# Peptides against a protein of PDB entry 5JXT, part 265

Target 1, 319 residues: chain A of PDB entry 5JXT
Amino acid sequence: SLLPKKEINVYIGMSEMQVKWYQKILEKDIDAVNGAGGKRESKTRLLNIVMQLRKCCNHPYLFEGAEPGPPYTTDEHLIYNAGKMVVLDKLLKRIQKQGSRVLIFSQMSRLLDILEDYCVFRGYKYCRIDGSTAHEDRIAAIDEYNKPGSDKFIFLLTTRAGGLGINLTTADIVILYDSDWNPQADLQAMDRAHRIGQTKQVVVYRFVTDNAIEEKVLERAAQKLRLDQLVIQQGRAQVAAKAAANKDELLSMIQHGAEKVFQTKGAFGTMAEKGSQLDDDDIDAILQAGETRTKELNARYEKLGIDDLQKFTSESAYE

## One batch from the design tools (peptide; made by RFdiffusion4, then SolubleMPNN)

Design b2_p29_1_s1 (from b2_p29_1, 11 letters changed)
Fold by OpenDDE base, seed 3:
Order: C-alpha cells, then structure tokens, then sequence
Structure b2_p29_1_s1 (fold): chain B 319 residues (1-319), chain A 29 residues (1-29)
C-alpha cells in the first residue's frame, strides 16, 4: 500500500544579501508598501512587488546585477547568498547519503537555471523539465531519470510542468523550493512521486522564507486548500473562493515582516547565527521546528468553517 | 467594458513571463 506522504514546511531565514535586496524592493515602491496609493494603487503594481519579493526569497541572483562578477563563476557564493540554498545544500547531502532521490520544484524557470549551476558545481547528476522543454525531451528526461540504476540524483522541474501527468515514483523526496498560489499545483507536483508504484515513504519539504512574503503566500494557500476541501465536502460549488487576492490582501502580504526586515542589518534566524556553517544538528533543529509549525498551521485552518475561511484573517499579519 | 478579470494566476504568469523576457535582454551584451 502507498504510505501517506509526510509534508514538512522548512522555515528558512534570509541571508544578508537577501535582506539587502528585500529592503531595496520595499524602498523602491515605499508609497505602495505604505498603502499611500489608496484606491489609485493598481493591483498590477502590488502583484509586481509580491513577485519581486518572492524572487528575493528564492535567490538574489534572480535580479540583474546581483551576481558578483565579472568573472561570473559559480562558487560557494551561489549557496551562501540564499538561505534556501544553504539549507538545500546540507539537505541534499543527507538525502544522497540515505540513498534517496529527489524532485526539486520551483515556480521560476530562472531559479532552475541557478539550481543547474549548483548541481554542476556540486557534481550532482540531474534532469530538467520546464514549460519550454520540448515534448520529446520531456519523455527522454523522464525515462533517463526513471531507468533502473539511473545515476540521476536530482530532477529539476517547474511546478506546473512537473504537475502534468508524469510518473516520478523512482524519487522518494520532494522539495518545493517555493509555493504556488494554487495549493493544488503543489499537490499535483507531490503526486509525481506520491503515486502507485512508489515503494518508499515520500517526504515533502516545502521551503518557506521566514519573516517574509512567503509565509503569507503559504497561509493563503493553506486557507484556500481548506476552503476547497470544505466546498467539495458540502457540495456548495457556489462558494467560489475569490481566487484572486484583493488589493488589501496583497498589501497585507507585502507588509508582513517588512518592519523587521528594515531593522535587520544582517541575516535572519539560523542564517544569522551560523551562515553557511550549518551542521547536521542545525538541519535537524530546522526540520523539527518546521514540523511543529506545520502542525500548528494545519490545526489553525482545520478548525475554521467556510465563513471564517472566506474572511482574510488580517490578524495573522501581526504575528 | 469590463476588462476581463485576469485571474491572479494569469497575472502572475504574465508577470513571470515579462520578468523572464526582461532578464533575457540583459544576458546578451
């Protein structure tokens, strides 16, 4: 029988470079961040800010002129300048040592480019599929990854491209490097490994930048998922959860953690304490804290009814 | 004329695409 998947949110502090870029993004649009635009502020502008903040949470090298160079050489800076990469680097070493194989999903094809450079730098053999990958090349990549005795350790996928009906049950670990706005897209990505033919315990690590926009993206995704479940259970198809965040919701998301980011001169959390020098105990602590916080998050939304879940809880913005 | 409410998902896709197209312009000297 297929074992239930284990899902763990991995809360990761920003690197010093990410904090600087996060500040710069907020400062560039400070009037919008402060809500000074009021009714005149475009939803598109707020969505752009959210997108830039999400890029920052993923990797600062997603911005022009952020990568150190010339020369543009892959080095340890690719890792230590992004909190998610520091954790990923340690986690992948553990995953490999245990004889597991891993799917890494992102919303951003440009982040997969960075992850390719990382894989080459660490000597990890990988496959890649994104939205631009030709159909024949997708089949070839899947077959190469799934073949008996495949030396391919990592599969890099965009969440939506990887969600499209493929079987990757030869992997037992899933890393969601970022989250989709639609939690169903992430579930579909997990179901590439968590499917009939899987023989191992599937573990899903969802990376979440702590004290940043991604916490609110995750909360909104969890809220939406619970609402979708309740709507299905109650047969109330008419409660189409307004799929689109309103301006006030987007503004609240942008403002989340912004004050603390402006006050921070260095990195956050374990990144401030250890930087790139995370050990196995630090990873275990991050995973344990993440497992606890994941249970708390789920328990918060499981108790809510449809009417409560339709209200954007602005109250979670002040924690 | 009600502008079709582009779903947040479509708007995000468009913003990602625009951002990717912008980034392509700067990789070539």
Amino acid sequence: as target 1 above (319 residues)
Amino acid sequence: SSLPEISTEEAIKELIKEGEEELKKYKYP
Scores: peptide ipSAE 0.015, ipTM 0.431, DockQ to the pose 0.020
Fold by OpenDDE base, seed 4:
Structure b2_p29_1_s1 (fold): chain B 319 residues (1-319), chain A 29 residues (1-29)
Amino acid sequence: as target 1 above (319 residues)
Amino acid sequence: SSLPEISTEEAIKELIKEGEEELKKYKYP
């Protein structure tokens, strides 16, 4: 029988470079961030800020002129300048030692380009599929990855491309490098490994930048997933339609952690203490803290009714 | 390989489009 998947949110502090870029993004649109634009502020402007902040949470090299150079060479800077890469680099070493194989999902094809450079730099053999990958090349990549005795350790996928009904049960670890606004897209990605034919315990690591926009993306996704479950259970199909973030919701998401980001000199959390010098004990502590926070988050939304889940609550579980 | 020099503006347009599509997927299951 297929074992239930284990899902763990991995809360990761920003690097010093991420904090600096996050501050710059907020400062550029500070009037919008402070709500000074009022009713005149466009939803598109707020959505742009959200997307820039999500880019920053993923990797600062997603911005023009962020990469150190010339020469533009892949080096340890690719890792230490992004909190998620620091954790990923340690976690992949552990996963490989365990004889596991891993799917890495992102919303951003440009992040997969960074992850390719990382894989080459670390000597990880990988496959890639994104939105631009031709149908024949997708089949070839899947077949190469699933081949008996395949030397491909990593599969890099956009969450959307991974959603296309493919079978990747030859992997037992799933890393969601970022979260989709739609929790069903992430579930569909997980179901590439967590499907009939899987023989191992599937573990899903969801990376979440701590004290940033991604916590609110995660909370909103969890809220929607619970709402969808309750709607299915209660037969109330009409409730699902209100799911697009309004201006006030987007503004609240942008404001989350912004004050602490402005007050911070350097990196956040374990990234401030150790930077790229995380050991195995630090990773275990991050995973344990993440498992606790994941249970707390789920328990919060499990207690809410449909009417509460239809309202954006600004109250984080930490306020 | 050097990250393709996608202009910050094109990257923003792509991400806005992605975010709008994500927001639409929530309206239409």
Scores: peptide ipSAE 0.017, ipTM 0.412, DockQ to the pose 0.017; fails the geometry check
Fold by OpenDDE base, seed 2:
Structure b2_p29_1_s1 (fold): chain B 319 residues (1-319), chain A 29 residues (1-29)
Amino acid sequence: as target 1 above (319 residues)
Amino acid sequence: SSLPEISTEEAIKELIKEGEEELKKYKYP
């Protein structure tokens, strides 16, 4: 029998560079962030702010002119300038030492470009598939990764680019570097490793930037997933799926953690304490804290009925 | 860095489009 997936949210603080860029994004649109535009604020403007904040949470080098140079060289700065990269770098060393193989998913193909530069810099052998990858090249990449005795450690994937039916059961670790707005897309990503033919315990690490927009993206995704489960279980097919985030929801998501970010000098959370000097014990502590917060998050939504889950609880946005 | 020089504007447009398409997937059929 296939073992159940273990999913752990990994809560990661921003690097100093991420905090500075996050502040700049909020400052640029401060009137929109403060809700001064009210009902007149365009949904498109709020969506743009959300996308810039999500870019910042992934890596500051997703912004033009953010990469230090000249000279433009791949070095340790690629890692220490993004909290997720610091954790990823330590986690991949552990995963490799355990004889595991890993799928890394992102929404952003440009983040996969950064992860390729990282893989080359660390000497990790990898495969890549994104939305632009030709069908034949996708097959070749999958076959190269899945072949017996493959030296490919990492598979880099956009969450969407992996077509229906890809079997990647030769990997047992899944890293969601970022989250899809639709929790079903992330589940489909996990199910590439968690399928018939898997012989190992699949572990999913979901990276979440702490005290930032990504916590609210995660909460919204968890809420939706629970709602979907309850609708299926109760046979209430008529529960009109609440559409895309409204303006007030987007604004609340943007405002989450903004004050603390403005007050922060340097790095945030775990990145402030240890930065790039995380050891194996620090990673264990982060994973254990993440496992606890994951259970708490799930328990919060398990207690809610359909009618409660249909309400966007704005209260969680200000905590 | 092999990052293709996608203009910040094009990258933003693509990400916004992707985000909007993601948000549309929250519309249950």
Scores: peptide ipSAE 0.016, ipTM 0.426, DockQ to the pose 0.017; fails the geometry check
Fold by OpenDDE base, seed 1:
Structure b2_p29_1_s1 (fold): chain B 319 residues (1-319), chain A 29 residues (1-29)
Amino acid sequence: as target 1 above (319 residues)
Amino acid sequence: SSLPEISTEEAIKELIKEGEEELKKYKYP
């Protein structure tokens, strides 16, 4: 019988470089961030800010001129300049020692380019599939990864390219480096490893930048998923149609953690305390804290009815 | 008038489609 998947949100602090870039993004559009644009602020402008903040949460080198150079050389700076990379680097070392194999999903193909550079730098053997990968090359990559005794440790995928019904049950670990706005896309990504033919306990690690927009992306995705479940159970299909974030929701998401980001002169959380010097105990603490917060998040939404889930409660933006 | 029971499968297809349209807005060039 297929074991239930274990899902853990991994809350990760920003690096100092990420904090600086996050501040710069907010400062560039400070009037919009402060809600001074009111009804005149375009939804498109807010969406663009959300996207830049999500880039920052993934990796600062997604911005032009952020990478140190010339010369442009891959080094430890690729890791320590992004909180998610620091945690990923330690987590992958643990996963490999356990004899596990891992799928890494992202929404951003350009982040997969950074992850390829990282894999080469660390000497990890990998496969890659994204939206641009030809059909034949996708088959070849899947077959190479799934072959008995494959030396490919990592499979890099865009979440949507992974959505194509492929079987990757030869992996038992799934890392969602970022989250889709549609929680169903992430579920479909997990189901590549969590499927008939899986013999191991599938563990899903969802990376979430702490005290940043990604917490609100996650909350919104969890809210939507619960709403969708309740709508299906109650036969009220019409309720699902309001899924697109309104201006006020987008503004609340942008504002979340912004004040604390502006007050911060260095890195956040464990990144401020340890930086790239995270050890195995620090990773265990991060995973334990993440497991607790994941249970709390799920318990919060399980108690809510349809009418409560339809109301975006902005109240948690200032705590 | 009973609202047509949109099958769970059709609701999922619409959610997938909405997510695809949202992501098309978020596709970095």
Scores: peptide ipSAE 0.012, ipTM 0.351, DockQ to the pose 0.015

Design b2_p29_1_s2 (from b2_p29_1, 12 letters changed)
Fold by OpenDDE base, seed 2:
Structure b2_p29_1_s2 (fold): chain B 319 residues (1-319), chain A 29 residues (1-29)
Amino acid sequence: as target 1 above (319 residues)
Amino acid sequence: SSLPEIASEKAIEELIKEGEKELAAYKYP
């Protein structure tokens, strides 16, 4: 029988480089961040800020001229300059040691390029599929990953490319490196490993940059997922909830943690305390804290009815 | 320190279009 999947949000502090870039992104558009444009602020401008902040949460090398060089050499700086990479590096070592295999999903194909460089640097054998991968090459990559005795440890996928009905039940670990705006896209990605033919407990690790925009992306996704579940359960199919974020929601998301980011000199949280020197106990503490916060987040939305969830702005989640 | 051009205007527009497609493609069941 297929075991229920376990999903754990992994809350990760920004590196010093990420904090510096996050500050710079906010400073560049400070008038928009402060809401000085009011109703006149372009939704496109706010969406741009959101996308740049999400890039920063993923990896600072997604920005032109952020990579140290010349010479451009892949080294430990690829890892320590992004909080998610520091945690990923330790987690992958543990996953490999236990004889598991892992799917890594991202919204950003350019992040998969960084993850390829990382895989080469660490000597991890991998497969890749993104939106540009030809149909035949997708089949070949899936077959190479799924073959008996495959030496491919990691499968790198864009969340959307992974949505295409692929069976990857030869993996038992799923890492969502970032979150989709649509929680159903992430569920469809998880369900590549969590299908008929899976023999192991599937564990999903959702990486979330702490004290940043990604917490609000996650909260919004959790709210929507709960609303979707309640609509199905109550047969209220006509709840035309506005799928798209409004300007005020985008602004609230951008403002979340901004003050603390501006006040911060260096890295955040565990990245400030330990940096790249995380041990196994530090990873266990991060995972345990993440499991607790995941339960708290779910319990917050489980108490809300449809009418509450429809009125629920990202601000009311913190009151 | 001049912010490195975070992305070409074109790459920013593509990301915005992708984000807008993600936001618009969200259908409640």
Scores: peptide ipSAE 0.017, ipTM 0.489, DockQ to the pose 0.015
Fold by OpenDDE base, seed 4:
Structure b2_p29_1_s2 (fold): chain B 319 residues (1-319), chain A 29 residues (1-29)
Amino acid sequence: as target 1 above (319 residues)
Amino acid sequence: SSLPEIASEKAIEELIKEGEKELAAYKYP
């Protein structure tokens, strides 16, 4: 029988470089961040700030002129300049030692480029699929990864391209490097490994930048998923579960953690304490804290009714 | 280093819509 998947949110502090770039993004549009534009502030401007902040949470090298150079060379700086890469680098060593194989999903094809450079730098054998990958090349990559005795350890996928009905049950670990705005896209990605034919316990690690916009992206996704479940159960098809975030919701998401980011002189959390020198005990502590926070998050939304889940008020996020 | 240009709303919406279309166009075999 297929074992239930385990999902763990992995809350990761920003590197010093990420904090500096996060500050610069907020400072560039400080009037919008402070709500000074009022009713005249464009939803576009807020959506763009959200996208830049999400890029920063993934990797600072997603910004033009952020990468150290010239010369542009792959080195340890690719890892230590992004909190998610520091955790990923340690987690992948553990996963490999366990004889597991891993799917890594992102919303950003440009992050997959960084992850390819990382895989080459660490000597990890990988496959890649994104939205631009030709159909024949997708099939070839899947077949190469799923081949009996395949030496391909990692599969790099965009969440949407990886959602396309493919079977990747030869992997037992899923890393969501970032989250989709639609929690169903992430579920579809997980279901590539968590399907009939899987013989192992599937574990999903969802990376979430702590004290940043990604916490609010996750909360919104969890709320939407619970709402969708309740709507299906109650037969209330009329709940417009597709309402795009309004301006006030986007502003609240941008403001989340912004004050603490401005006050921070360096990295966040475990990144401040140990930087890239995380040991196995630090990873265990991060995973244990993540498991606790994941249970708390789920327990919060399980108790809410449809009417409460429709009220995305900023106030309910601070309890 | 200039912060990257603000992608227009249209460009962000197009990226979202393209990816929603890719998800919706997938017929399970």
Scores: peptide ipSAE 0.017, ipTM 0.499, DockQ to the pose 0.015
Fold by OpenDDE base, seed 3:
Structure b2_p29_1_s2 (fold): chain B 319 residues (1-319), chain A 29 residues (1-29)
Amino acid sequence: as target 1 above (319 residues)
Amino acid sequence: SSLPEIASEKAIEELIKEGEKELAAYKYP
């Protein structure tokens, strides 16, 4: 029988560079962040801020002029300037050592470009599929990855491109480098490895930038997923109106952790203490803390009924 | 409340690019 997948949210502190860029994003639109725009604040402006903050959580080099240079050469700076890359770099060494193979999903094709540079820099053999990949090239990449005795360790995918009904059961580890706003897209990504033909325990690591907008993206995704499940179970499919995030919800998401980010000089959490020098014990501590917080998050939403899950509770914005 | 209809990867990239231009124009005091 297929073993149930294990899903662990991996909460990762920002690097010093990420904190600086996160501050820059907030400061630029400080009136919007403080809610001073009121009714005049456009939903589009808030969405732009949300997207910039999500880029910052992924990698600061997603911003023009953020990469140190000249010379523009791939070096250890590609890793230490992003908390997710620091954790990824250590985690991939473990995954490889245990004889596992890994799918890495992102919402951002430009992040896959950074991950390609990283793979080349570390000497990891990889495949890539995104939204622009031709059908024939997708088939070739899948076949090369799934080949018996394939030397391809990593498969880089955009979540939506990977959502196409492909079989990647030759991988047993899934890393969601970021999250889709639709939790079903992430589930579909996981189900590329977690399906009939899998012989190993599938483990899913969901990277989440701690004390940042991504925590609220995750909470909303978890809330929606639970609501969708209950609606299906109760036959109330019509009640789950896909109501797009309102301005107040977007503002609350932007404000989450902003004060602490402004007060922070340097990096966050383990990134402040160890930076790129994470050891095996530090990774184990991050994973254990993540497993605990994952259980707590799930337990919070499991107790809620449909009517409660349809309400946006603003209280979680200030905790 | 639905998550913003996250526009296509392309629309995210466009929003991203607009925000970058505006960040680059921001002069710190």
Scores: peptide ipSAE 0.015, ipTM 0.465, DockQ to the pose 0.023; fails the geometry check
Fold by OpenDDE base, seed 5:
Order: C-alpha cells, then structure tokens, then sequence
Structure b2_p29_1_s2 (fold): chain B 319 residues (1-319), chain A 29 residues (1-29)
C-alpha cells in the first residue's frame, strides 16, 4: 500500500547577500512598499516587486551582476550566498547517504541552471526537465532516471513541466525549492514520486525563506488549498473565482518582514550564527522547528470556514 | 485575474526578465 507522504516546511534564514539584495529591491520601490502610490500604484508593479523578492529568496545570482567575478567560477560562494543552498547541500548529503533519490522542483528554469552548476561542483549525477525540454528528451531523461541501477541521484524539474503526469516513483524524496502560487501545482509535483508504484516513505521538504515574502506565499497557498477542499466538499463551485490576490494582499505580502530586513545587518537566523558551517544538529533543529511550524500552519487553516478563507487574514503578522 | 496567468513558468520568466530590465536600469546612488 502507498504510505502517506510526510510534508515538512523548512524555514530558512537569508544569507547576508540575500538580505542586502532584498533591501535593495524594497528600497528601489519604497514608495510602492509604503503604499504611498495610492490608487495609481499598478497591480503589475506590485507583482514585479513580488517576483524580484521571490528571486532573491531563491538565489541572489538570479540577478545580473550579483555573481562574484571575473573570473566567473563555481565555488563554495554559490552555496553560502543563498540560505536555501546551504540547507540543500547538507540535506543532499544525508539523502544520498541513506540511499534515497531526490526530485528538486522550482518555478524558475534559471534556478535549475544554478542547481546544475551546483550538481557538477559537488559531483552529483542528475537529470533535468523544464518547459523548454523537447518531448523526446523528456522521455529519455525519465527513462535514464528510472532505469534499474540508475546512477542519477537528482532530478531537476520545473514544477509545471514535472506536473505533466510523469512517473518518478524511483525517487522517495521531494524538495520544493520554491512554491507555486497554485498549491495544486506543488501537489501534482509531489505526486510524481507519491503515486502507485512507490515502495518507500515519500518525504517532501518545502523550502521557505523565513521573515520574507515566501511565508506569505505559503500562507496564501494553504488558504487556497483549504478553500478548494471546502468548495469541493460543499458543492459551491462559485467560490473559487475570488482567489486572485488583490492589490492590498500583494502590498501586505511585500511588507511582511520588510522592517526587520531593513534593520538587519548580516544574515538571518541560523545563517547569521553559522552560515555555511551548519552541522547535523543545526539541520535537525531546522527540520524540527519546521515540523512544528508546519503543524501550526495547518491547524490555523483547518479551523477556518469558507467565509474566513476568502479574507486575507493579515492579523498574524503583528504577534 | 492576473495571478493564475503568472503561475505559468513562462509568465514567471517573462515577469522576471521585465523586472531584471527595470532593476538593471535603476542606478543606485
């Protein structure tokens, strides 16, 4: 029988470089961030800010001129300049040592390029599929990954390309490096490993940048998922249409953690204390804290009715 | 509504590229 998947949100502090870039993104559009643009501030401008902040949460080298050089060489800086990479680097060592195989999903093909450079640098054998991958090459990559005795440890996928009904049950670990705005896309990604033919316990690690916009992306995704479940259960098809972030919701998401980001010199959380020198106990502490916060997040949304889930609950940001 | 459209990889990449052009054009003092 298929075992239930274990899902853990992994809350990760920003590196010093991420904090500096996050500050720069907010400072550039400070009038929009402060809501000073009033009725004239376009929803498009706020969406652009949201996307830049999400890039920063993924990796600073997604910005032009962020990578140190010349010479442009892959080195340990690729890891320590992004909190998610520091945690990923430690987790992949554990995952490999236990004889597991891993799917890594992202929304951004350019992040997969960074992850390819990382895989080469660490000597990890991988496959890749994104939105640009030809149909025949997708089949070849899937077959190469799934073959008996495959030496491919990692499969790199964009969430949407990986959603195309493929079977990757030869992996038992799923890392969501970032989150989709539609929680169903992430579920479809998990279902590549968590489906008929899986023989192991599937574990899903969802990376979430702490004290940043990604917490609000996650909260919004959890709200939508619960709303969709309740709509299906109650037969109320009309309720789903209100789920587009309004301007005020986007502004609230951008403002989340912004003050603390501006006040911070250096990195956040465990990244400030240890940076790339995270040990096994630090990773265990991050995973345990993440498991607790995941339970709290789920418990918050399980208690809400349809009418409550239709409102953006901003109140939890001021405790 | 603009959010479901932005949920595609292509739409995210386009928004990212537009935002990068805007970021590159901004001269920080």
Amino acid sequence: as target 1 above (319 residues)
Amino acid sequence: SSLPEIASEKAIEELIKEGEKELAAYKYP
Scores: peptide ipSAE 0.015, ipTM 0.463, DockQ to the pose 0.022

